# Peptides against a protein of PDB entry 6KZJ, part 1

All scores and structures are predictions.

Target 1, 71 residues: chain A of PDB entry 6KZJ
Amino acid sequence: SPDLLSEVSEMKQDLIKMTAILTTDVSDKAGSIKVKELVKAAEEEPGEPFEIVERVKEDLEKVNEILRSGT
Unless a header shows other numbers, all headers, positions and changes below count from the first letter of the chain.
Peptide ipSAE is a variant of ipSAE made for these designs: the mean of its two directions, with the distance scale d0 fixed at 1.0 Angstrom where the peptide's residues are scored. Compare it only between designs on the same protein; published cut-offs may not carry over.
A fold fails the geometry check if it doesn't show the stated peptide or something in it is severely misdrawn.

## One batch from the design tools (peptide; made by RFdiffusion4, then SolubleMPNN)

Design b1_p8_1_s1 (from b1_p8_1 with Y3P E7A)
Fold by OpenDDE base, seed 1:
Formats: sequence, structure tokens, C-alpha cells
Structure b1_p8_1_s1 (fold): chain B 71 residues (1-71), chain A 8 residues (1-8)
Amino acid sequence: as target 1 above (71 residues)
Amino acid sequence: LTPLQKAV
């Protein structure tokens, strides 16, 4: 179904964009974010959006840690 | 196409 594939593809793209925003807004003290892995995830087939969601989750956790620690 | 893409 092209509708489902389009929806999943859009969701993947949005998650990648959110991750990119989070990675650029965090201080250099934020834990190492493997940009190369994000790029690889962008090339993944529609069956692999879970890994992108996990990256966004990790970025949010890092942001939370920075805000909580004040550094 | 992956098996998932073929199934959709």
C-alpha cells in the first residue's frame, strides 16, 4: 500500500530532522552522537524506523541530563 | 523491494 509506505517514509524523515535539531542545539559536552549512524539510518529501508526513534530517544535523554546537571 | 514493501 503506497499510503502506508508514504506515511512511514514521512515519519522517518521527520524523526531524522528532529534528531538533527537536537544534536545541533546541544552543547559540545553532550555525549557523542554518531552523525554517521544517523546518515546510515536515513538510507535504511522503511522497515528500520525503530532505530531512528531510539536515536531521538537517546538525544532527548542527553538533553535532559544536560538540563538537570546544568552543564 | 523488501518483504515488508511487497506485503504492503
Scores: peptide ipSAE 0.138, ipTM 0.756, DockQ to the pose 0.021; fails the geometry check
Fold by OpenDDE base, seed 3:
Structure b1_p8_1_s1 (fold): chain B 71 residues (1-71), chain A 8 residues (1-8)
Amino acid sequence: as target 1 above (71 residues)
Amino acid sequence: LTPLQKAV
């Protein structure tokens, strides 16, 4: 289904954007923005959005740690 | 192919 593929591709792109926002917001504390990882995520096939979701989850965990510690 | 890729 081309419509389903388009929807999944859009979802992937949105998740990549969220990852970028979270990574840049915490970058002053996390010290390692892996731009290469975001690029790889953008190049991933539409059938593999789970890897992007896992990156967003990791970024949310980092944000939580910063909020808890204040650093 | 993943299940999702087969469904497309």
Scores: peptide ipSAE 0.156, ipTM 0.770, DockQ to the pose 0.021; fails the geometry check
Fold by OpenDDE base, seed 5:
Structure b1_p8_1_s1 (fold): chain B 71 residues (1-71), chain A 8 residues (1-8)
Amino acid sequence: as target 1 above (71 residues)
Amino acid sequence: LTPLQKAV
């Protein structure tokens, strides 16, 4: 249905936006209302993909620090 | 059903 295609298209766009937030320095683009809204929405829903990926990224950074330092 | 599954 047109509604299903719109929902899938919106989901794809949201995934692209989340990927951009995760891979770019949020500091330079933090002035964008849309980016702030997506970050706030992810923080509001701790089970949403963005928030889960941010936690995984943080855990991987900790693992990398341990492996690099040997401590 | 997920929202997507309900929309099918």
Scores: peptide ipSAE 0.120, ipTM 0.756, DockQ to the pose 0.024
Fold by OpenDDE base, seed 2:
Structure b1_p8_1_s1 (fold): chain B 71 residues (1-71), chain A 8 residues (1-8)
Amino acid sequence: as target 1 above (71 residues)
Amino acid sequence: LTPLQKAV
């Protein structure tokens, strides 16, 4: 269905944007993935949605660690 | 096209 594909596409784009924000804001200490690498990975065929979600999850964990440690 | 786009 075009509506379902549009919704999934929008969700994917939102996850990419959130990951990009997290990686840029915490880049100095969190060892985050480069935005260009995230965009390239999001265009790859195998496991694309899962890989994006896992990167966002990792970035959230890094942010949590920084907030807890102060570094 | 993603695998999902190909499947629909």
Scores: peptide ipSAE 0.140, ipTM 0.764, DockQ to the pose 0.026

Design b1_p8_2_s1 (from b1_p8_2, 3 letters changed)
Fold by OpenDDE base, seed 4:
Structure b1_p8_2_s1 (fold): chain B 71 residues (1-71), chain A 8 residues (1-8)
Amino acid sequence: as target 1 above (71 residues)
Amino acid sequence: PDIPLKPI
């Protein structure tokens, strides 16, 4: 459904925003999780629903890494 | 019973 794709796309965008906040608050010395690469992947046309879900999963893994490492 | 996969 177009509504589900829109909801998953919005959730992905919110995860990218949270990742950007978490990576910017951790001082300039923690190896910059490429927020630019996440943003670029958000601006890249979300392909099929599977590709959106895989990108959301990758974004969650990156957020979990930030939370676990403190960086 | 075939679970009708609702088209996403």
Scores: peptide ipSAE 0.057, ipTM 0.622, DockQ to the pose 0.014; fails the geometry check
Fold by OpenDDE base, seed 1:
Structure b1_p8_2_s1 (fold): chain B 71 residues (1-71), chain A 8 residues (1-8)
Amino acid sequence: as target 1 above (71 residues)
Amino acid sequence: PDIPLKPI
């Protein structure tokens, strides 16, 4: 449904915001996390449901890496 | 007849 796609798109946008917050507090080593790529992927047309889910999955993996590394 | 899948 279009409602589920809107919800997944909102969750993706929130993940980008969280990633930006988590990376702004770690001075100087955050240059390895392509926050710019996450932002670009959010500005792209969401595409099909599968493509949205795969992008959200990648964003979650990046957030998990940040949390695990502390950077 | 191609049954239109209802958009979920």
Scores: peptide ipSAE 0.051, ipTM 0.594, DockQ to the pose 0.013
Fold by OpenDDE base, seed 5:
Structure b1_p8_2_s1 (fold): chain B 71 residues (1-71), chain A 8 residues (1-8)
Amino acid sequence: as target 1 above (71 residues)
Amino acid sequence: PDIPLKPI
């Protein structure tokens, strides 16, 4: 069903937005979290469901690293 | 190769 792809794509977009919010305030001190690369990956065709899930996993790992670094 | 996801 296209519904699961839409839901995972929306979740990815929300993770990118959260990462951008968390990193925009830290962008002056925390090395090269490529928020620009995450934004570009959101503008690119989301790809197949597996590729979307892998990118969501990577985005979540980056958010977790930001939260743990306190930066 | 597009994996044909069976329509559930």
Scores: peptide ipSAE 0.071, ipTM 0.670, DockQ to the pose 0.018
Fold by OpenDDE base, seed 2:
Structure b1_p8_2_s1 (fold): chain B 71 residues (1-71), chain A 8 residues (1-8)
Amino acid sequence: as target 1 above (71 residues)
Amino acid sequence: PDIPLKPI
């Protein structure tokens, strides 16, 4: 369904926003998660459902790394 | 043959 692709795309955009918030407060001392690369990937065509899911999985792994490291 | 993914 196009509705599931829209929901996954919205979830990706929310993960990018959370990543940006978490990295802006910690960016003075530890490895910049490329928030700019995540934002660019959200402005590009989402691609096929599999490619969207793999990108969301990568974004979740990045958020988990921020939460675990504090950075 | 591409399996037509049923629109879920």
Scores: peptide ipSAE 0.057, ipTM 0.641, DockQ to the pose 0.016

Design b1_p8_3_s1 (from b1_p8_3 with S1P N2D)
Fold by OpenDDE base, seed 5:
Structure b1_p8_3_s1 (fold): chain B 71 residues (1-71), chain A 8 residues (1-8)
Amino acid sequence: as target 1 above (71 residues)
Amino acid sequence: PDIPLKPL
Protein backbone atom coordinates (compact mmCIF):
# COMPACT_ATOMS: atom_id res chain seq x y z
CA SER B 1 0.00 0.00 0.00
CA PRO B 2 1.09 3.66 -0.46
CA ASP B 3 0.81 4.07 3.35
CA LEU B 4 3.48 1.39 3.98
CA LEU B 5 5.83 3.03 1.43
CA SER B 6 5.39 6.41 3.13
CA GLU B 7 5.91 4.95 6.64
CA VAL B 8 9.08 3.01 5.67
CA SER B 9 10.46 5.94 3.64
CA GLU B 10 9.99 8.28 6.61
CA MET B 11 11.71 5.77 8.93
CA LYS B 12 14.64 5.53 6.48
CA GLN B 13 14.99 9.32 6.39
CA ASP B 14 15.02 9.44 10.21
CA LEU B 15 17.71 6.71 10.37
CA ILE B 16 19.84 8.65 7.86
CA LYS B 17 19.52 11.80 10.00
CA MET B 18 20.41 9.89 13.19
CA THR B 19 23.37 8.21 11.47
CA ALA B 20 24.60 11.61 10.24
CA ILE B 21 24.34 13.08 13.77
CA LEU B 22 26.18 10.10 15.32
CA THR B 23 28.89 9.98 12.61
CA THR B 24 29.50 13.69 11.81
CA ASP B 25 31.29 14.21 15.15
CA VAL B 26 33.27 10.96 14.60
CA SER B 27 33.92 11.29 10.83
CA ASP B 28 37.65 11.67 11.54
CA LYS B 29 37.90 8.38 13.57
CA ALA B 30 35.10 5.99 12.57
CA GLY B 31 36.13 4.06 9.46
CA SER B 32 34.24 5.46 6.44
CA ILE B 33 30.58 5.19 7.39
CA LYS B 34 29.52 6.51 3.99
CA VAL B 35 26.98 9.05 5.28
CA LYS B 36 27.27 10.51 1.77
CA GLU B 37 26.15 7.16 0.32
CA LEU B 38 23.15 7.00 2.70
CA VAL B 39 22.18 10.55 1.70
CA LYS B 40 22.51 9.66 -2.00
CA ALA B 41 20.38 6.55 -1.46
CA ALA B 42 17.68 8.77 0.11
CA GLU B 43 17.73 11.06 -2.95
CA GLU B 44 17.46 8.10 -5.33
CA GLU B 45 14.16 6.43 -6.19
CA PRO B 46 13.39 4.28 -3.10
CA GLY B 47 12.18 1.36 -5.25
CA GLU B 48 9.73 -1.33 -4.15
CA PRO B 49 8.67 -1.74 -0.46
CA PHE B 50 10.95 -4.77 0.03
CA GLU B 51 13.98 -2.89 -1.33
CA ILE B 52 13.25 0.04 1.02
CA VAL B 53 13.02 -2.35 4.02
CA GLU B 54 16.34 -4.02 3.09
CA ARG B 55 18.07 -0.61 2.88
CA VAL B 56 16.52 0.47 6.23
CA LYS B 57 17.75 -2.78 7.81
CA GLU B 58 21.29 -2.11 6.54
CA ASP B 59 21.14 1.51 7.81
CA LEU B 60 19.93 0.31 11.25
CA GLU B 61 22.79 -2.24 11.46
CA LYS B 62 25.26 0.60 10.76
CA VAL B 63 23.67 2.78 13.48
CA ASN B 64 23.84 -0.15 15.94
CA GLU B 65 27.55 -0.67 15.14
CA ILE B 66 28.23 3.05 15.86
CA LEU B 67 26.32 2.85 19.18
CA ARG B 68 28.22 -0.30 20.28
CA SER B 69 31.63 1.12 19.35
CA GLY B 70 31.01 4.35 21.31
CA THR B 71 32.55 6.25 18.41
CA PRO A 1 16.32 -6.38 13.70
CA ASP A 2 12.98 -7.63 12.45
CA ILE A 3 10.67 -4.92 11.09
CA PRO A 4 6.93 -5.60 11.32
CA LEU A 5 5.32 -5.39 7.87
CA LYS A 6 1.63 -4.92 7.09
CA PRO A 7 -0.09 -6.60 4.14
CA LEU A 8 -0.10 -4.54 0.92
Scores: peptide ipSAE 0.145, ipTM 0.731, DockQ to the pose 0.026
Fold by OpenDDE base, seed 2:
Parts: structure tokens; sequence; C-alpha cells
Structure b1_p8_3_s1 (fold): chain B 71 residues (1-71), chain A 8 residues (1-8)
């Protein structure tokens, strides 16, 4: 369904925003998650449903790493 | 919102 792809794309955009907020204060000392690369990927064509899901999984892993490491 | 498990 096109509605499901829109919801997954919205969730990805929210993960990018959270990643940006979590990394803005910690960027001075530990391996900066490339927030700029995540933002560029959100402006590009999302691709097929499988590609969107794999990108969302990668974004969740990045958020989990920030929460676990504090950076 | 939660992603609804709907048919593709």
Amino acid sequence: as target 1 above (71 residues)
Amino acid sequence: PDIPLKPL
C-alpha cells in the first residue's frame, strides 16, 4: 500500500530528526554519526519497500548506538 | 503512530 510506504518514510524522517538532536550536543569528542548522509538519503527517492525497510533498520541501529554509548 | 500491519 502507498499509505504504508508513506508511514515508513515519515518514521525514517523522525529517526533522522532524533539522531540529529542526539548528536548535536555530543559531536565534539566521539565518532560523529553522519547526520548529513541521513538527511541526504531522506531527500532522495526512497526506493522499493525492501530498500526503505533496510534503511530504517540501519537508522534504528544508529539510534540504539547513540542511546547505548551516549554519543 | 504505530505502523499498521496491513496487506501490501
Scores: peptide ipSAE 0.152, ipTM 0.746, DockQ to the pose 0.023
Fold by OpenDDE base, seed 4:
Structure b1_p8_3_s1 (fold): chain B 71 residues (1-71), chain A 8 residues (1-8)
Amino acid sequence: as target 1 above (71 residues)
Amino acid sequence: PDIPLKPL
């Protein structure tokens, strides 16, 4: 459904925002998760629902890495 | 653990 795709897309955007917040508080010297790459991947229209879910999964893994390492 | 996703 278009509503489900919109909801997943919104969730992805929120994950990117959270990642950006978590990476900006960690000093510029910690290997910054490329927030620019996440933003670019968010602007890149995922063609298929599977591609959206895979990108959301990648964003969650990156957030988990920040939470685990502090960077 | 990594969650395996499969193409639909």
Scores: peptide ipSAE 0.109, ipTM 0.735, DockQ to the pose 0.030
Fold by OpenDDE base, seed 1:
Structure b1_p8_3_s1 (fold): chain B 71 residues (1-71), chain A 8 residues (1-8)
Amino acid sequence: as target 1 above (71 residues)
Amino acid sequence: PDIPLKPL
């Protein structure tokens, strides 16, 4: 469904925003988190539904790493 | 919710 793809795409965009917020409050060592890669992956064509899900999963793993490390 | 890998 195009509605599901839109929902997943929106969720990915929100995840990028959350990642940016979580990384802005941490001192100059935040340079290890490839926020640029998350943004770049959001600007590319979403591709097939599976590829969108895998990208969102990777983004969630990155956010989890940020939360776990505190940076 | 689980995201279906094959949307209808």
Scores: peptide ipSAE 0.145, ipTM 0.727, DockQ to the pose 0.023

Design b1_p8_4_s1 (from b1_p8_4 with R3V M4Q)
Fold by OpenDDE base, seed 1:
Formats: structure tokens, C-alpha cells, sequence
Structure b1_p8_4_s1 (fold): chain B 71 residues (1-71), chain A 8 residues (1-8)
């Protein structure tokens, strides 16, 4: 459904925003967190539902790594 | 084949 794709797209954008917030305070080790890649992937066409889910999964894994490492 | 209801 268009509604489900819109919801997943919004969730992805929120994950990118959270990642940016969490990484802005960690200037010295942020080189491992490809925030620029996440932002670029959000500006691209979402593609098929599977591709959207895989991108969201990757974003969640990155946010989890930030939360776990504190960086 | 099983027809599954999926959200449109």
C-alpha cells in the first residue's frame, strides 16, 4: 500500500535524523559512521518495498551500533 | 497456490 511505503519512508528519515544527532556530539570517531551514505540513500527513489526495508534495516543496525558504542 | 491477502 502507498500508506505502508510512506510510513516506512518516514521511519527511515527519522532514523537518519537520529543518527545525525547521535553522531554530531562525537566529532573524533564519527569517521566510521557513514551518515552521508544514509542521507544519500534517503534522497534516492525508495524503489521496491524490499529495498526500502533493507535500507531501514541497515539504518537500524547503524543506530544500534552508535547506541552500543556511545559513538 | 495459496492466495494471500496483502495490504494494497
Amino acid sequence: as target 1 above (71 residues)
Amino acid sequence: PVVQDIPV
Scores: peptide ipSAE 0.069, ipTM 0.628, DockQ to the pose 0.019
Fold by OpenDDE base, seed 5:
Structure b1_p8_4_s1 (fold): chain B 71 residues (1-71), chain A 8 residues (1-8)
Amino acid sequence: as target 1 above (71 residues)
Amino acid sequence: PVVQDIPV
């Protein structure tokens, strides 16, 4: 249904925004996903939501390491 | 792009 596509599209956009925040707001020590890679991930349709979730997971792991190390 | 069948 068009409603399901709208919901998936909204979820995708929110995940992209979250990944961008986690990669750009953490100082240069968290291996910054280049803005180019975020844009590329947003353009790659097949498996895109899963790939975004995996990037968000990786970013959260990096943030957790920074917080634990105090660096 | 992979064409996926979307439920109507």
Scores: peptide ipSAE 0.094, ipTM 0.688, DockQ to the pose 0.068
Fold by OpenDDE base, seed 4:
Structure b1_p8_4_s1 (fold): chain B 71 residues (1-71), chain A 8 residues (1-8)
Amino acid sequence: as target 1 above (71 residues)
Amino acid sequence: PVVQDIPV
């Protein structure tokens, strides 16, 4: 439904915000997740529900990497 | 097996 797509899109935006917060204290010098790339991917209109879910999955993987490495 | 409905 359109409501589910809106909810997934909102969740994606929240993951981007979390990623940005987690990376702000990480010195830009060591493999910092390109928050700029995540923001660009968020503004890119996801065509199909699958593409939205795959982007959310990618954002979760990036957050997980930060949590595992501390960077 | 219980199949859960996926919202569409």
Scores: peptide ipSAE 0.080, ipTM 0.642, DockQ to the pose 0.021; fails the geometry check
Fold by OpenDDE base, seed 2:
Structure b1_p8_4_s1 (fold): chain B 71 residues (1-71), chain A 8 residues (1-8)
Amino acid sequence: as target 1 above (71 residues)
Amino acid sequence: PVVQDIPV
């Protein structure tokens, strides 16, 4: 439904914001997560519903990696 | 089995 796609889009935007906060103060050696690339991907056409969900899943895995590594 | 409504 359009409502589910809106909810997933909002969740993705929140993950991007959290990633930016977690990575802004970490030294340039935290080079695994391109925050600029995540922001750009959120401004582009999200694609099909499955592709949106897979991107959100990848963003969650990246946030989890930051939380575990501190980078 | 719990039948859950899947949003369409």
Scores: peptide ipSAE 0.077, ipTM 0.644, DockQ to the pose 0.020

Design b1_p8_4_s2 (from b1_p8_4, 3 letters changed)
Fold by OpenDDE base, seed 2:
Structure b1_p8_4_s2 (fold): chain B 71 residues (1-71), chain A 8 residues (1-8)
Amino acid sequence: as target 1 above (71 residues)
Amino acid sequence: PVVQEIPV
């Protein structure tokens, strides 16, 4: 449904915001996460529902890596 | 049993 796509899109945007907050203070050592690339991917057409879900999964994995590494 | 609504 359009409501599910809106919810997934909102969740993705929140993950990008969290990633930006976590990486702004650690930017000198966090060489693996391109926050600018995540922001650009959120401003572009998200693609088909499956592609949106796969990108959200990747964003969750990236946030988890930041939390685990402290970078 | 809790019936969960599956969004379509």
Scores: peptide ipSAE 0.069, ipTM 0.629, DockQ to the pose 0.019
Fold by OpenDDE base, seed 1:
Structure b1_p8_4_s2 (fold): chain B 71 residues (1-71), chain A 8 residues (1-8)
Amino acid sequence: as target 1 above (71 residues)
Amino acid sequence: PVVQEIPV
């Protein structure tokens, strides 16, 4: 459904925003977090549902790493 | 067999 793809795309955008917020205060060590890659991937066409899910999964893993490391 | 509805 286009509605489900829109919801997943919105969730991805929210993960990018959260990543940006979590990384703004740690500018000196943020070089390990490819925030630029997340932003670029959000500007690209979502593609097939599987590709969207894989990108969201990667974004969640990155957010988890930020939360675990504190950076 | 139960037909499961898939969101389209």
Scores: peptide ipSAE 0.063, ipTM 0.601, DockQ to the pose 0.018
Fold by OpenDDE base, seed 5:
Structure b1_p8_4_s2 (fold): chain B 71 residues (1-71), chain A 8 residues (1-8)
Amino acid sequence: as target 1 above (71 residues)
Amino acid sequence: PVVQEIPV
């Protein structure tokens, strides 16, 4: 249904925003996740939502490491 | 296994 496509599109945008927040806040300390790679991921075909979730997971792991290390 | 309905 068009409703499912709208819901998936909204979820995709929210995941991109969360990844951007996590990557920009930690980018000053945790190594350049190229904003270009996040933008390319936001333009790329089916599989993109999974790749975004994997990036969010990686970013959360990095944030947790920074919080535990005090760096 | 739980069967879910696929939205049309």
Scores: peptide ipSAE 0.067, ipTM 0.622, DockQ to the pose 0.019
Fold by OpenDDE base, seed 4:
Structure b1_p8_4_s2 (fold): chain B 71 residues (1-71), chain A 8 residues (1-8)
Amino acid sequence: as target 1 above (71 residues)
Amino acid sequence: PVVQEIPV
């Protein structure tokens, strides 16, 4: 449904915000997550429902990496 | 078995 796509899109945006917060304290010299790339990907057309879910999964994996490494 | 509804 369009409501589900809107909800998934909102969740993706929230993941990007959380990623940005988690990476703001990490010095740009560490192999920091490319927050700029995530923002650009959020401004890109989300595509089909599967593509939206795969991008959300990628964002979760990146957040998990930050939580594990502190970077 | 309980089938969970998949949102469309």
Scores: peptide ipSAE 0.069, ipTM 0.617, DockQ to the pose 0.020

Design b1_p8_4_s3 (from b1_p8_4, 4 letters changed)
Fold by OpenDDE base, seed 3:
Structure b1_p8_4_s3 (fold): chain B 71 residues (1-71), chain A 8 residues (1-8)
Amino acid sequence: as target 1 above (71 residues)
Amino acid sequence: AVVQEIPV
């Protein structure tokens, strides 16, 4: 349905945003995730949905390693 | 977002 396609499209956009957040070098300004940069990253097609999911998966693995090591 | 429902 068109509603399902819209929901999947929103999910894709969320994955793009998460990828952008996790790939941005956590340089010294941890306090200002510029919403504007996330919107631009969401409008730029980062690839097919599968490629986006795989990138997010890789980023989550990196985050998990950091959290587990405490460094 | 999360897909909450599957069309039947």
Scores: peptide ipSAE 0.142, ipTM 0.773, DockQ to the pose 0.024
Fold by OpenDDE base, seed 5:
Structure b1_p8_4_s3 (fold): chain B 71 residues (1-71), chain A 8 residues (1-8)
Amino acid sequence: as target 1 above (71 residues)
Amino acid sequence: AVVQEIPV
């Protein structure tokens, strides 16, 4: 349905937004984005884009540590 | 939002 496609498109957009928040220093350009509100809204629901991105980020950090240590 | 809709 068009509703399902809209929901998937919204979820994709939220993943991109959360990635930008986590990877860029939001200090210089985030004056228009209520980052705190977006983060809070994304933390309210388990499995929301923010939580997915945070888990992926944590896993990538662990992998990087293993690769650097050889252990 | 988590996609929960089953397309009909």
Scores: peptide ipSAE 0.138, ipTM 0.782, DockQ to the pose 0.028
Fold by OpenDDE base, seed 2:
Structure b1_p8_4_s3 (fold): chain B 71 residues (1-71), chain A 8 residues (1-8)
Amino acid sequence: as target 1 above (71 residues)
Amino acid sequence: AVVQEIPV
């Protein structure tokens, strides 16, 4: 249905926004995050939904490492 | 996040 497609599109946009927040807010401490590459990839076609989810998952893992290490 | 009902 068009309503389900709208909901999926909104969820995709929310995942993109979360990735952008996680990449930019942790940029100062996460020496392993290619922030410029991820920001550029977020400004380009964000790719398929699976690729967006995998990026968000990786960003969450990196945030967890920063919180655990204090770095 | 808003929990939405799954449209059937």
Scores: peptide ipSAE 0.113, ipTM 0.741, DockQ to the pose 0.022
Fold by OpenDDE base, seed 1:
Structure b1_p8_4_s3 (fold): chain B 71 residues (1-71), chain A 8 residues (1-8)
Amino acid sequence: as target 1 above (71 residues)
Amino acid sequence: AVVQEIPV
């Protein structure tokens, strides 16, 4: 239904926003993260929800690494 | 958002 597609589209947009927040938060501490590239990739070609979730997962893994390393 | 709608 168009309602289901609208709901999925909203969820996709929320995941993109989450990715941007996660990348921005870690960028101030880790000079090695290409934040601009990740944000641009999420905005220009978000792809399917699975690809967005994989980006969020990668961002969480990077945050975890930063927290563990203390850098 | 959480998808709650089941397609009918």
Scores: peptide ipSAE 0.147, ipTM 0.786, DockQ to the pose 0.022

Design b1_p8_4_s4 (from b1_p8_4, 4 letters changed)
Fold by OpenDDE base, seed 1:
Structure b1_p8_4_s4 (fold): chain B 71 residues (1-71), chain A 8 residues (1-8)
Amino acid sequence: as target 1 above (71 residues)
Amino acid sequence: AVTQEIPV
């Protein structure tokens, strides 16, 4: 449903915000995180549910990498 | 928080 797509899209946006927060306090090494790619992916048309889920998955993987590396 | 809905 369009409601589910909107909810998943909102979750993706929240993950991008979390990534930005996690990367704000990190040293110059944080430049490895493609925050620009996450932002670009949020500005594009969500497309089909599978594409949204794949983008959310990628965002979660990036957040996990930040948490593991401390950067 | 995400509130899961069941698709109908």
Scores: peptide ipSAE 0.122, ipTM 0.744, DockQ to the pose 0.025
Fold by OpenDDE base, seed 3:
Structure b1_p8_4_s4 (fold): chain B 71 residues (1-71), chain A 8 residues (1-8)
Amino acid sequence: as target 1 above (71 residues)
Amino acid sequence: AVTQEIPV
């Protein structure tokens, strides 16, 4: 249905945003995730949905390692 | 949290 396609499209956009947040070098300005940069990253086609999911998975693994090590 | 609606 068109509704299901819209939901999948929204999910894809959310995954793109998460990837953008996790790949941005956590350089000294941790306080200003510019919404504008997230919107641009969501409009740029980062690849097929599977590739986006795999990238997000990799980024989450990196975050988990940082949280576990405390460094 | 994304709430998924399962199509029936």
Scores: peptide ipSAE 0.099, ipTM 0.729, DockQ to the pose 0.024
Fold by OpenDDE base, seed 5:
Structure b1_p8_4_s4 (fold): chain B 71 residues (1-71), chain A 8 residues (1-8)
Amino acid sequence: as target 1 above (71 residues)
Amino acid sequence: AVTQEIPV
């Protein structure tokens, strides 16, 4: 349905927004995005885009450490 | 938690 496609599209957009928040200094261009509100909304619900991106980021950091140390 | 609509 158009409602399901809208929901999936919104979820994808939220994942992109959270990735940008975590990987870029949002200070210069994020004047239109209430970063604090998005972070709070995404942290309140486990498994929301922010929680997923944070877990992926943490796992990638761990993998990078293992690859560099050889351990 | 993500809630999913059940299509009818």
Scores: peptide ipSAE 0.093, ipTM 0.725, DockQ to the pose 0.069
Fold by OpenDDE base, seed 2:
Structure b1_p8_4_s4 (fold): chain B 71 residues (1-71), chain A 8 residues (1-8)
Amino acid sequence: as target 1 above (71 residues)
Amino acid sequence: AVTQEIPV
């Protein structure tokens, strides 16, 4: 349905926004994150929904490592 | 807050 397609498109946009927030907010401490590359990829070509989800998952794992290590 | 509806 057009409503379901709209909901999926909104969810995709929310995942992109979360990735951008996670990459930029942790940029100062996460020495292993290619922040500029991830932000540029998120803005220009976010890719397929699966690729966006995998990036968000990786960002969450990195945030968890920062919170656990303090670095 | 994010609200999610269940699609039918």
Scores: peptide ipSAE 0.100, ipTM 0.722, DockQ to the pose 0.024

Design b1_p8_5_s1 (from b1_p8_5, 3 letters changed)
Fold by OpenDDE base, seed 1:
Structure b1_p8_5_s1 (fold): chain B 71 residues (1-71), chain A 8 residues (1-8)
Amino acid sequence: as target 1 above (71 residues)
Amino acid sequence: VPIKPEFL
């Protein structure tokens, strides 16, 4: 349903915002998390549910890396 | 991939 895809898309956007917050206080020298690439991918048409889930998974992996490394 | 209308 469009409602479920919208909910997943909103969750993805929240993950991007969280990633940006977690990366703002870490030194410009720590791990090139291309936040710009995640933002660009969020601005793309969501596509099929599988593609949305794979993008959310990638965002979660990046957040986990930030939390684990502190960078 | 064709999605069934019930999942849209």
Scores: peptide ipSAE 0.085, ipTM 0.712, DockQ to the pose 0.017; fails the geometry check
Fold by OpenDDE base, seed 4:
Structure b1_p8_5_s1 (fold): chain B 71 residues (1-71), chain A 8 residues (1-8)
Amino acid sequence: as target 1 above (71 residues)
Amino acid sequence: VPIKPEFL
């Protein structure tokens, strides 16, 4: 439904905003840690809020593609 | 993600 597509799109946008906040907080703490090491540290700890948000965001992107394409 | 056709 178009209503569900709108809701999913809003949720995706919120997750992107949350991801930006989480990445900035980690970047402030990791003033010398390269972005690649932050991504790697996140990959090593899949239970951390950042990794959870990234996985949910990816799933919502897939949902959005299905809802938009009908396939 | 499997979405049922009724949700499209």
Scores: peptide ipSAE 0.076, ipTM 0.743, DockQ to the pose 0.031
Fold by OpenDDE base, seed 5:
Structure b1_p8_5_s1 (fold): chain B 71 residues (1-71), chain A 8 residues (1-8)
Amino acid sequence: as target 1 above (71 residues)
Amino acid sequence: VPIKPEFL
């Protein structure tokens, strides 16, 4: 149904937004996050919802490491 | 994500 597709599309958009926030805030401190690759991944097909979730998970792990190390 | 035709 169009309602379910709208809900899935909204969820996908929210995951993309969360990934963008996490990656942009870390990019100023972590010279290893290729902002250009993330921008390309956002301009290219953002991937299947699973791939977006995996990117968010990786970003959260990186944030946790930064907070734990103080660097 | 595979969507079943019944949900379109």
Scores: peptide ipSAE 0.096, ipTM 0.750, DockQ to the pose 0.016; fails the geometry check
Fold by OpenDDE base, seed 3:
Structure b1_p8_5_s1 (fold): chain B 71 residues (1-71), chain A 8 residues (1-8)
Amino acid sequence: as target 1 above (71 residues)
Amino acid sequence: VPIKPEFL
């Protein structure tokens, strides 16, 4: 249905935004997932929702590591 | 992710 496609598209966009926030707030010293690659992935057909979720998961793990280490 | 035709 058009409604489900719109909902999935919105969810993908939200996940991309979350990933971008998590990658930009960690200053250049943490192996920064290239914001340019996320922007390209958003301009191209954004990858499968699973691929976006995996990127967000990886970013959350990095943030958690930084918060625990203090660096 | 392929959406099932019944949900289009």
Scores: peptide ipSAE 0.106, ipTM 0.759, DockQ to the pose 0.017; fails the geometry check

